# Designs tried in a protein design run: peptides against a protein of PDB entry 4AID. Part 19

Target 1, 242 residues: chain A of PDB entry 4AID
Amino acid sequence: FDIKRKTIEWGGKTLVLETGRIARQADGAVLATMGETVVLATAVFAKSQKPGQDFFPLTVNYQEKTFAAGKIPGGFFKREGRPSEKETLVSRLIDRPIRPLFVKGFKNEVQVVVTVLQHDLENDPDILGMVAASAALCLSGAPFMGPIGAARVGWVDGAYVLNPTLDEMKESKMDLVVAGTADAVMMVESEIQELSEEIVLGGVNFAHQQMQAVIDAIIDLAEHAAKEPFAFEPEDTDAIKA

## One batch from the design tools (peptide; made by RFdiffusion4, then SolubleMPNN)

Design b1_p9_7_s1 (from b1_p9_7, 5 letters changed)
Fold by OpenDDE base, seed 3:
Structure b1_p9_7_s1 (fold): chain B 242 residues (1-242), chain A 9 residues (1-9)
Amino acid sequence: as target 1 above (242 residues)
Amino acid sequence: AQPAYGLVR
């Protein structure tokens, strides 16, 4: 297998982005690891638009599969059918920043699936899932104007903490999830306990600065492993109004 | 080769 791997130190943890070993049938597939938390992101897109498609059909599905239940807290036999509340929330966290970055007029079906394979009980798979989804899309050849990075920021002992552990988060006055491109913040989700707006804005800036290393790592991986870009010309939507 | 979407540095 032609395995491409990028490894960086990120927030005092090793982030590994790997492609070419798993899910090679997808348009893009990335195995991402931080600590002992492991996620697989896959991106698949249709090569044509469905007749009568009027909206962009993006589906993002974050899953904690039952086979990983021995390595995922609360992994009772989730019957096939309904995502948990967590899976629904994380699917939205991944969807929100990536949806705006598709080329305008692209209406081919896109499916992003993020599967938690292992959880270390320290590193939350949501941030890792967002990073992996971004990387999988960048490798896919889909008309996606990424990459995005993501970061969680805590406020512990009067300082910003990048991707706090689940234990550090119990003492954190902030749960701030940020996603963005190199140039822009695309999404903020936050729970804040009695912090000034200045500290919160500083947290967004800190997240955006810290995610640049992840964005660069995705670009470096994609330079060596991306598929050829899908030939898509946006319809000149101005010509239909004449 | 066209650079991948968004990967143009």
Scores: peptide ipSAE 0.231, ipTM 0.813, DockQ to the pose 0.356
Fold by OpenDDE base, seed 1:
Structure b1_p9_7_s1 (fold): chain B 242 residues (1-242), chain A 9 residues (1-9)
Amino acid sequence: as target 1 above (242 residues)
Amino acid sequence: AQPAYGLVR
C-alpha cells in the first residue's frame, strides 16, 4: 500500500491526514485523526454529466457509525434509517463552504461521504469531518477550487480557544465554526452568549488564521498523493446569450 | 492553460 501521511500540531493536538489505505476505489479518500477521534472522508464524482442535468448535483453525507456511538452517552441503537439532527446539520456545514468552490458549469454528480469511525468524547468530529472532506476533494481530481480549512472557536475565561473540547464548550460563551480558503472566509456559523461584535469578529479572524496550517497540510498531502486533474472545460454558456 | 485544479499556490 502506498500510504501518504501528513501530521501537524494544531491547537495543542496532533492532526493526522492519511490516504492510500482505505476506500481506494473512491476518487479521493482521507482518514483524518485528532486525538482519538477518527473520520473517513470519501469523494466520488461522475466522469460525465447526466442528460438534462440543469443544476450541480452535489450530495454531502455526514454519518456516525453505531460502533463510534459506543462511547457516546445515550447512544441507544438508533435504527440505521434516518440521519440524526446532528448528522443533518454537519452535512450542511460541510456542504456550504465547498459548494461554491466547484468550477462554474460543472454538473457531474459529486458525492462526499464523511463517516465517523471513532469518537474520543473530547474532539468533535464535525471540524475534523470538514477538514477530511476538503482533503478528499483535493486528492480526487474533481474541479474543486479548494482546499478549505475549518476551525471551531470558543470563548473561555476571556480568551479564544481553538477547537475546544466538549467539556471546555460547556464553559464557552461562543460556539463559532468558520470555514475558508487561504484567502477568504466562506462560511460562518455561530451560537453566542452576550458577546460584543468585536469579540465575534476577532474570533472569525482567529479561526481563519489558525486554519492556514490545515490548508497547508492538505496542500502538502495533495502534492504527494492527488490524482491527475479531471479534464473539464466549462461550456461557454455566456456565448449562447449573445 | 487549464486552471490547475485544487493547488493554486
Scores: peptide ipSAE 0.030, ipTM 0.666, DockQ to the pose 0.556
Fold by OpenDDE base, seed 2:
Structure b1_p9_7_s1 (fold): chain B 242 residues (1-242), chain A 9 residues (1-9)
Amino acid sequence: as target 1 above (242 residues)
Amino acid sequence: AQPAYGLVR
């Protein structure tokens, strides 16, 4: 197997992005690890558009498998088949920043699946899932203008904390999830307790700054492991205006 | 230059 791995220190934790071991049948597949939290992201895209396809058919599915949740005291016995509220929310958190980064006019089916394989009860797999999904898309050859990075920012003891642990989040006055490219913030989701707009905006900037290391890590991985770009020419939509 | 992954230039 040609296994490629990128490792960085990120927020005082080791982030590992790995490809080439698992899900080799996908267009892109990344195993991402932070602490003992492990996610698998896969990206698959159709090589042709369906006749009459009028919208971009992107689906994002984040899944926390029951065996990964087996360490969570009181972990909901998820009945097989329906996404939990968390899985639905995290699927949207991944979808929101990636959807606008596909080349305009690309209407081939794209499926992103993020599977939580392990959870350490400290590092939330949502941020890791966003990073892994971005990396999997960048490796896939899909016409995706990524990467995105992602970060959670807390506000603990009057300071920003990058990717606070689940225990640190209990003391945090902010749960700020940011996703973006190198150049732009693409998504913000925030829950905030009694903080000024200045602190929140500072948190967005902090997140965007801190995710650059992740973006660079995805680029480095992609330079070594990406598939050839899918030959996609957007139909000249300007020719229909004549 | 951002790696234009998927833009065949």
Scores: peptide ipSAE 0.023, ipTM 0.641, DockQ to the pose 0.203
Fold by OpenDDE base, seed 4:
Structure b1_p9_7_s1 (fold): chain B 242 residues (1-242), chain A 9 residues (1-9)
Amino acid sequence: as target 1 above (242 residues)
Amino acid sequence: AQPAYGLVR
């Protein structure tokens, strides 16, 4: 196995991005670890467009497997077949920032699957899942203009906290999830308690600054481990209609 | 510069 790994310190935690050991049948696959939370992201894309495909068929599926459920609160009775509310929300959080970054005119089916393998009850797998999905896409050879980074920002004791633990989040007046490229914020999702717009905007900027280390880590991993880019030229007709 | 689609190896 040609295992490639990038390790960084991020928000006082070790982030590990690994490829080459698991899910080698995917176009891209990344095992991401932060603390003892572990996610597997896989990216698969069709090598042709379906006849009559008029929209970009991106599917993002975030899943918390029952095997991790011994460490995930409420995991004991996930009925097979429907995503939880959390799984649905996190799937959307991953989808929103990545969807605009595909090359215009690319209408091949893309499937991103993020699977929580382990949860430490401190590090939420959602942010880790966003990072892993970005990395998996960058490794895949899909026409994806990533990477994205992601960060959660809390506001605890009058300060920004990068990726607060589940316990720190109980004291946080902000749950701010930001995703972006090196150059731009692509998505903001926020729940705030009696905070000024200035503090929230400062949180977005803080998140965008803090995610640069993750973006750089994905780039470094991709430089070493990415597949050859899929040969895709958009038809000129889609360039003229924008 | 973000590596555009196609990380130039």
Scores: peptide ipSAE 0.024, ipTM 0.660, DockQ to the pose 0.195

Design b1_p9_7_s2 (from b1_p9_7, 6 letters changed)
Fold by OpenDDE base, seed 2:
Structure b1_p9_7_s2 (fold): chain B 242 residues (1-242), chain A 9 residues (1-9)
Amino acid sequence: as target 1 above (242 residues)
Amino acid sequence: AQPEYGLVR
């Protein structure tokens, strides 16, 4: 087993990104841990485009499997169901920032699957899932112009809090999820209770600053563990203007 | 220039 691991301190918690132990059949696979919350992200992409494929076929599936559900608020989710509302929302949170980062003209099927393996009841697996998905894509060799980082920002006692615990979030006036590259904010999702636009914008900036350490950690992991980039030549779009 | 696929440095 060629196991590679990156560990950083992030928001007063240990973030671990690991590859090479699990899901080795995927193009990229990352086991991410924060506290005792554990997620597995896998990225798989087709090595050819389907005939007649007109759109980019990216599928993102976040799932909280029943074996992890012994500690997940909301109980045992059955394996054979429609995604929960949470799973649907988190799948979209992961999809939104990654979709625009694929090379233009790439229309090979891409599947990102994030599976919650363990939940500590403190650290929400959504942010960890975003980070893990980014890392898995960067390791995969897919033509993905990542990494993205992600962060949740709370507003507790008049201060920004990076990745507040589920208990701290009860006291938070803000649930702000941000995802971005090193250079750009790609996605913002926010629930806000009577806060000024200035505080919210400051929260976006705070998130983007705090996610740089995660971006750097993904880069460091990828420098050690990434597959060779998939040789993708976009069709010369100049030929369609004739 | 081949686009450096994979890591936005």
Scores: peptide ipSAE 0.031, ipTM 0.674, DockQ to the pose 0.606
Fold by OpenDDE base, seed 4:
Structure b1_p9_7_s2 (fold): chain B 242 residues (1-242), chain A 9 residues (1-9)
Amino acid sequence: as target 1 above (242 residues)
Amino acid sequence: AQPEYGLVR
């Protein structure tokens, strides 16, 4: 196995991004760890467009499988086959920031799958899943103009907290999820308890600043482990409308 | 110039 690994300290926690050991059949695959929470992101893309494909067919599937359910309270009752509300939400949180970053005119099927392998009950797999999905896409050779970073921001005792634990979130007046590139915020999702717009905007800026270390870590991993870019030339749609 | 499709370096 040619295992490539990047490790950074991020929000007082060790973030590990690993590739080359698991899911080698995917175009990109990243095992991401923060604390004892572990996710596997895989990216797979079709090498051709389907006939008559009118839209970009991106599918994102976040899954908390039963192997993690030995540590996740209530995991025993997830009937196989229907995403939970959380799984549906997190799938959208991953989809939203990545969808705009695919090269215009790319209409090959892309499937991103994030699987929670372990949960420590402190570090939420959603942010880790967003990071892992970004990394997997960057490794895949898909025409993806990433990476994205992601961060959750809490507001506890009058301060911003990067990626609050599930226990810290009980005291937080903010649940702010931000995703973006190095240069731009791509997505904000927020649940706010009577905070000023200034505090919320400050939280977005804080998140965007704090995710740069993750973006840099994904870039460093990809420089050492990315596949060759898929040869894609967008059809010059401007030439047919003249 | 081929558009560098990939990691925006």
Scores: peptide ipSAE 0.035, ipTM 0.669, DockQ to the pose 0.541
Fold by OpenDDE base, seed 1:
Structure b1_p9_7_s2 (fold): chain B 242 residues (1-242), chain A 9 residues (1-9)
Amino acid sequence: as target 1 above (242 residues)
Amino acid sequence: AQPEYGLVR
């Protein structure tokens, strides 16, 4: 098996990005690990556009499948069914920053699936899922102008905390999720308790700075493991207006 | 020029 792995220290935790072991039938596939939380991201894209396709058909699906039959609090086998509110929210958190980064005019079907394989109850799989989805797209050969990084920022005891644990988040006055490229913030989602705009803006900047190490790690992985770029030429939509 | 689907560094 040709397995490529990148490991970095990130916010005092080890982040591992791995490809080449699982889901080889996908265009891109990344196993991401932080602590004992493990996610699998897969990216698949159609090699042709459907006849009459007028919009970009991107689907993002985040799933917390309870493979860990003992460590997820509330261990009800949620029957194969409707996504939970959390799964729906995280699917949107992944979708929002990646959707604008596809090459304009690309209308081939793209499917991103993020599956939580393991949860340690300390490291939230949402941020890890965003990172893994970004990495899987960069490996796929899809016309995606990534990578994105992502970070969660807390405000605990008067300081910023990168990717606070679920227990630290109970004491946090801020839940700030940021996603971006090397050069730009693409998405901010925030829940804030009585903090100044200065602290919040400082949190966005802190997140964007801290995600650079993740962006660099995705780049390094892709340099060693990416597929050849899909040959895509956008139809000159300006030529139909002449 | 085909956009180099390079990793935009």
Scores: peptide ipSAE 0.025, ipTM 0.665, DockQ to the pose 0.563
Fold by OpenDDE base, seed 5:
Structure b1_p9_7_s2 (fold): chain B 242 residues (1-242), chain A 9 residues (1-9)
Amino acid sequence: as target 1 above (242 residues)
Amino acid sequence: AQPEYGLVR
């Protein structure tokens, strides 16, 4: 099997992006690892538009399935059921920044599935899931103008912390999730405890700077492992200034 | 620049 792997140091942790081992039937598939947290992102897109499709049919599904429960203390078998509040939130966090980056006029069905395979109880799989979803889309050949990076920023002891652990987050006055491209912030989601706007804006800038290493890692992986771009001509060529 | 679609050269 041709397995491609990119490894970087990111926020004092090793980030691994791997493709070619699992889910080969998907258009793109990435295993992402940080610490002992492991996610699988898969991207699948239809090769034709449905007749009368009026909107872009993107579906993002993030799942913290019970397969991770073998290491989660107290994780008894929740049967396949309604998404948790967290799964619903993280699915939206992934959807929001990627949706605008599809080529205008592309209305083929796209499905992004992020599955948490392992959770170390230190590294939250949400940011890792965003990164993996971005990478899977870039590998897929879908008309996606990515990659996106993502980062969580905390404010602990009067400093920004990149991707704080779940324990560090208890001491954090900020939970700031940012996603963006190399050039632009695409999404901000924040929970803030009594911090100035200056600190928050500084956190967004810090996140955007720190995610560049992830963007570059996805690009490097895609240069070695991406499928041929899907032949798609946008309906509105005037909007695509190269 | 918007990210170029087509990392496959």
Scores: peptide ipSAE 0.025, ipTM 0.637, DockQ to the pose 0.202

Design b1_p9_7_s3 (from b1_p9_7, 6 letters changed)
Fold by OpenDDE base, seed 4:
Formats: C-alpha cells, structure tokens, sequence
Structure b1_p9_7_s3 (fold): chain B 242 residues (1-242), chain A 9 residues (1-9)
C-alpha cells in the first residue's frame, strides 16, 4: 500500500492524517486519529452533472458505527436507519464550512461520509471528522477551494482550551466550534455560559490561529497524495445570474 | 497541469 501519513502535535495531542490504506475506491479517503479517537472520511464526486441539476448536490453524512458507539454510554440503542441528533448536527457542522468552498457552477453530486471507527471518550470525533472531511476533499481532486481547519475552544479556569476533552468540557463555560480556511473564518457554532463578547471573539481568533497547523498538515498531505484536479470549467452562464 | 484546487500557496 502506498500509505501517506502526516503527524502533528495539536493542542497537546497527536493528530495523524493517513491516506492510501482504507477506502481506496473513494475519490479521497483519510483516516484521522487524535488520541484513540479514529474517524474515516471519504469523499466521492460524480464526474458529470445530472441533467436538469439546478443546485449543488452536496451530501454530508457523519456516522458513529455501533462498534465505536459501544464505548459511548447509550450507544447500544441506535436503531438502524435514522441519524442520531448528534450525527445530524455534526453532519451540518461539516457541511456549513465546506459548501461555500466549491467552485461556483459545480453541480456534480458530492458525497462526504465521515465514519467514527473508534472513540476514546476524551476526544470528540466531530472536530476530527471536520478535519478528516476537509483532507479527504483536498485529496479527491474535486473543485474544492479548501482546506478548512476546525477547532473546538473551551473556556476553563479563565483560559482558552483547544479541543477540550469531554471531561474538561463539563467545566467549560464555552463550547465554541470554529471552521475556516487559512484566510477566513467560515463557520462559528457556539454555546456560551455568561461570557463576554470579547472572550467569545477571542475564542474565535484563538481557534482560527490554532487550526493553521491542521490546514498546513492537510496541504502537506495533499501535496504528496492528492489526485489530479478534476478538470472543471464553469459555464459562463452561471456568472451572469448571480 | 492545473495546480490542486485550493493548495496553491
């Protein structure tokens, strides 16, 4: 197997991005690990547009497999067939920042699937899933103007904490999820407990700063493992209708 | 060759 791997230290944890071992039939596939949490992101895109397609058909599916969920308290009762509330929310968290980064006029079907393979009960797979999805898209050759990074920021004992553990989050006055490119914040989602706007804005800036190392890691991986870019030229007609 | 999308620094 031609395995490419990037490893960085990130928030006091080892982040590993790996490609070339699993899901080789996808356009892009990344196995991402942080602590003992492991996710597989796959990106697949259609090589043609469907006749009459008038919108960009991006689908993002975040899934926690029963084997990973068997370590999560309450995971035994996920009835087959409907995403949990968490899976639905995380799918949206991944969708929101990536959707605007596709080349305008690209209306080929894109499917991103993030599968939690292992959960350590410390590192939430949502942030890892966002990172893995970004990396998988960058490897795919799809007309995606990524990468995005992502970070969760907590506020514990009067300080910002990058990607707090599930235990640290119990003491956190902030659950701030940020995603962005190198240059821009693309998405903010936040649950805040009695914090000033200044602290929240500082948290966004902290997240955006801390995700640069992840963005750089995705770029480095993609330089060594990305497929050839899909030849896409937007039809000039879509430029006139905006 | 077209550079990879978004990877051009």
Amino acid sequence: as target 1 above (242 residues)
Amino acid sequence: AQPPYGLVR
Scores: peptide ipSAE 0.333, ipTM 0.851, DockQ to the pose 0.384
Fold by OpenDDE base, seed 1:
Structure b1_p9_7_s3 (fold): chain B 242 residues (1-242), chain A 9 residues (1-9)
Amino acid sequence: as target 1 above (242 residues)
Amino acid sequence: AQPPYGLVR
């Protein structure tokens, strides 16, 4: 087994990105670990466009497996089949920053699946899932102009906290999720309790700064483990209008 | 070889 691993310290926690052990049939596959929370991200893309495809067919699915549910607060045995509200929300959080980064004109089917394998009750799998999805796409050879990083920022006792625990979040006046590239913020999602715009903007900047170490870790992993880039040339659709 | 998408430092 040729296993590639990158490990960094991030917000006082060890982040591990691993490839080559699981889901080798995917174009990209990453196991990401923070604390005892573990996610598997897989990326698969079609090598041709479907006849009559007029839009980019990206599907992102975040899933919390029933074996992880024994540690998830409020984890009633969900009847197999419908995503929860959380799973739907996190799937959108992953989709939003990723979708714009595909090469314009790419209309091959892309499927990203993030599966929570373990939850420690401290580290939320959503941020870890965003990071893992980014890494899996970078490894896949898909025409994806990533990586993205992601971070959650809290405001606890008058300070920014990177990726607050679920317990620290109970005292936080801010739940700020940011995703971006090395150069740009791509997505902000926020729930805020009576904080100034200055504190919120400072939180976005803090998140973007703190995610650079994750972006670098994904690049380092991809330099050692990425597949060859898929040869894609966008059809010059401007030449058909002349 | 084409550089990996987005991985050009």
Scores: peptide ipSAE 0.321, ipTM 0.846, DockQ to the pose 0.384
Fold by OpenDDE base, seed 5:
Structure b1_p9_7_s3 (fold): chain B 242 residues (1-242), chain A 9 residues (1-9)
Amino acid sequence: as target 1 above (242 residues)
Amino acid sequence: AQPPYGLVR
């Protein structure tokens, strides 16, 4: 197996991005690890457009399956079938920043699946899932103008905290999730308790700065492990200023 | 060959 791995220190934790061992039948597949939280992202895209396809058919599915619950105290066998509220929200958090980064006019079906394989109860798999999904898309050869990075920012003891633990988040006055490219913020989602707009805007900037290391890690992994780019010519050539 | 999408340094 040609296993490629990128490891970085990120927010005082080791982030590992791995490809080539699991889900090799996908267009892109990344196993991402932070602490003992582990996610698998897979990207699959159709090599042709369906007749009469008028919209971009992107589907993102984030899943915290019952096998991850084996380490979650009180994680009873939730019946596989309906996404939880969390799974639905995280699927949207992944969808929002990646959707606009596909080449205009690309209307082939794209499926991104993020599966939580392990949860350490410290590191939330949502941010890790966003990073893994970005990496899987970059490896896939799909016409995706990523990577995106993602970060959670807390406000604890009067300071920004990158990717706070679930315990640190109980003391945090901010739950700020940011996703973006190297050049732009693409998505902000925030829950804020009694903080100034200045602190929140500073949190967005902090997140965007801190995610650059992740973006660079995805690029480095993709330079070594990406498939050949899918040959796609958009109908509107004016939108692709390369 | 098109450069890798988004990976053009």
Scores: peptide ipSAE 0.312, ipTM 0.837, DockQ to the pose 0.408
Fold by OpenDDE base, seed 3:
Structure b1_p9_7_s3 (fold): chain B 242 residues (1-242), chain A 9 residues (1-9)
Amino acid sequence: as target 1 above (242 residues)
Amino acid sequence: AQPPYGLVR
């Protein structure tokens, strides 16, 4: 197996991005690890557009599969049924920043699946899932103008904390999830407890600064492991209006 | 070869 791995220290934790071992049938596949939390992101895209496709058919599915080694919170045999509220929310958190980054006019079906394989009960798999999905898309050859990074920012003891643990989050006055490119913030989701706008804006800036190391790690991985880019030329939509 | 999408530094 040609396994490519990037390891960085990120917020005092080891982030590992790995490709080439699992889900090799996908266009892109990344195993991401932070602490003992492990996610698998896969990206698959159709090589042609469906006849009469009017919109970009992107689907994102985040899944916390209870059978992942007994270390997933929520212990009941959820049948292959309706996504949990958490799975639905995290699927949207991943979708929101990636959807705008596809090349305009690309209307081939894209499926991103993020599967939680292990949860350490300290590191939330949502941020890791966002990072893994970004990396999987960058490896896939899809016309995706990523990478995105992502970060959660807490406010604990009067300071910003990058990716607070689930226990640190109980003491946090801020739950701020940010996703962005190297150049731009693409998405903010926040729950704030009695903090100034200055602290919140500072948190967005802190997140965007801290995610650069992740963006760089995805680029480094992709330089060594990305598939050839899918040959896509946007239809000249201006030529049809003449 | 076209560089990977978005990876052009």
Scores: peptide ipSAE 0.323, ipTM 0.849, DockQ to the pose 0.373

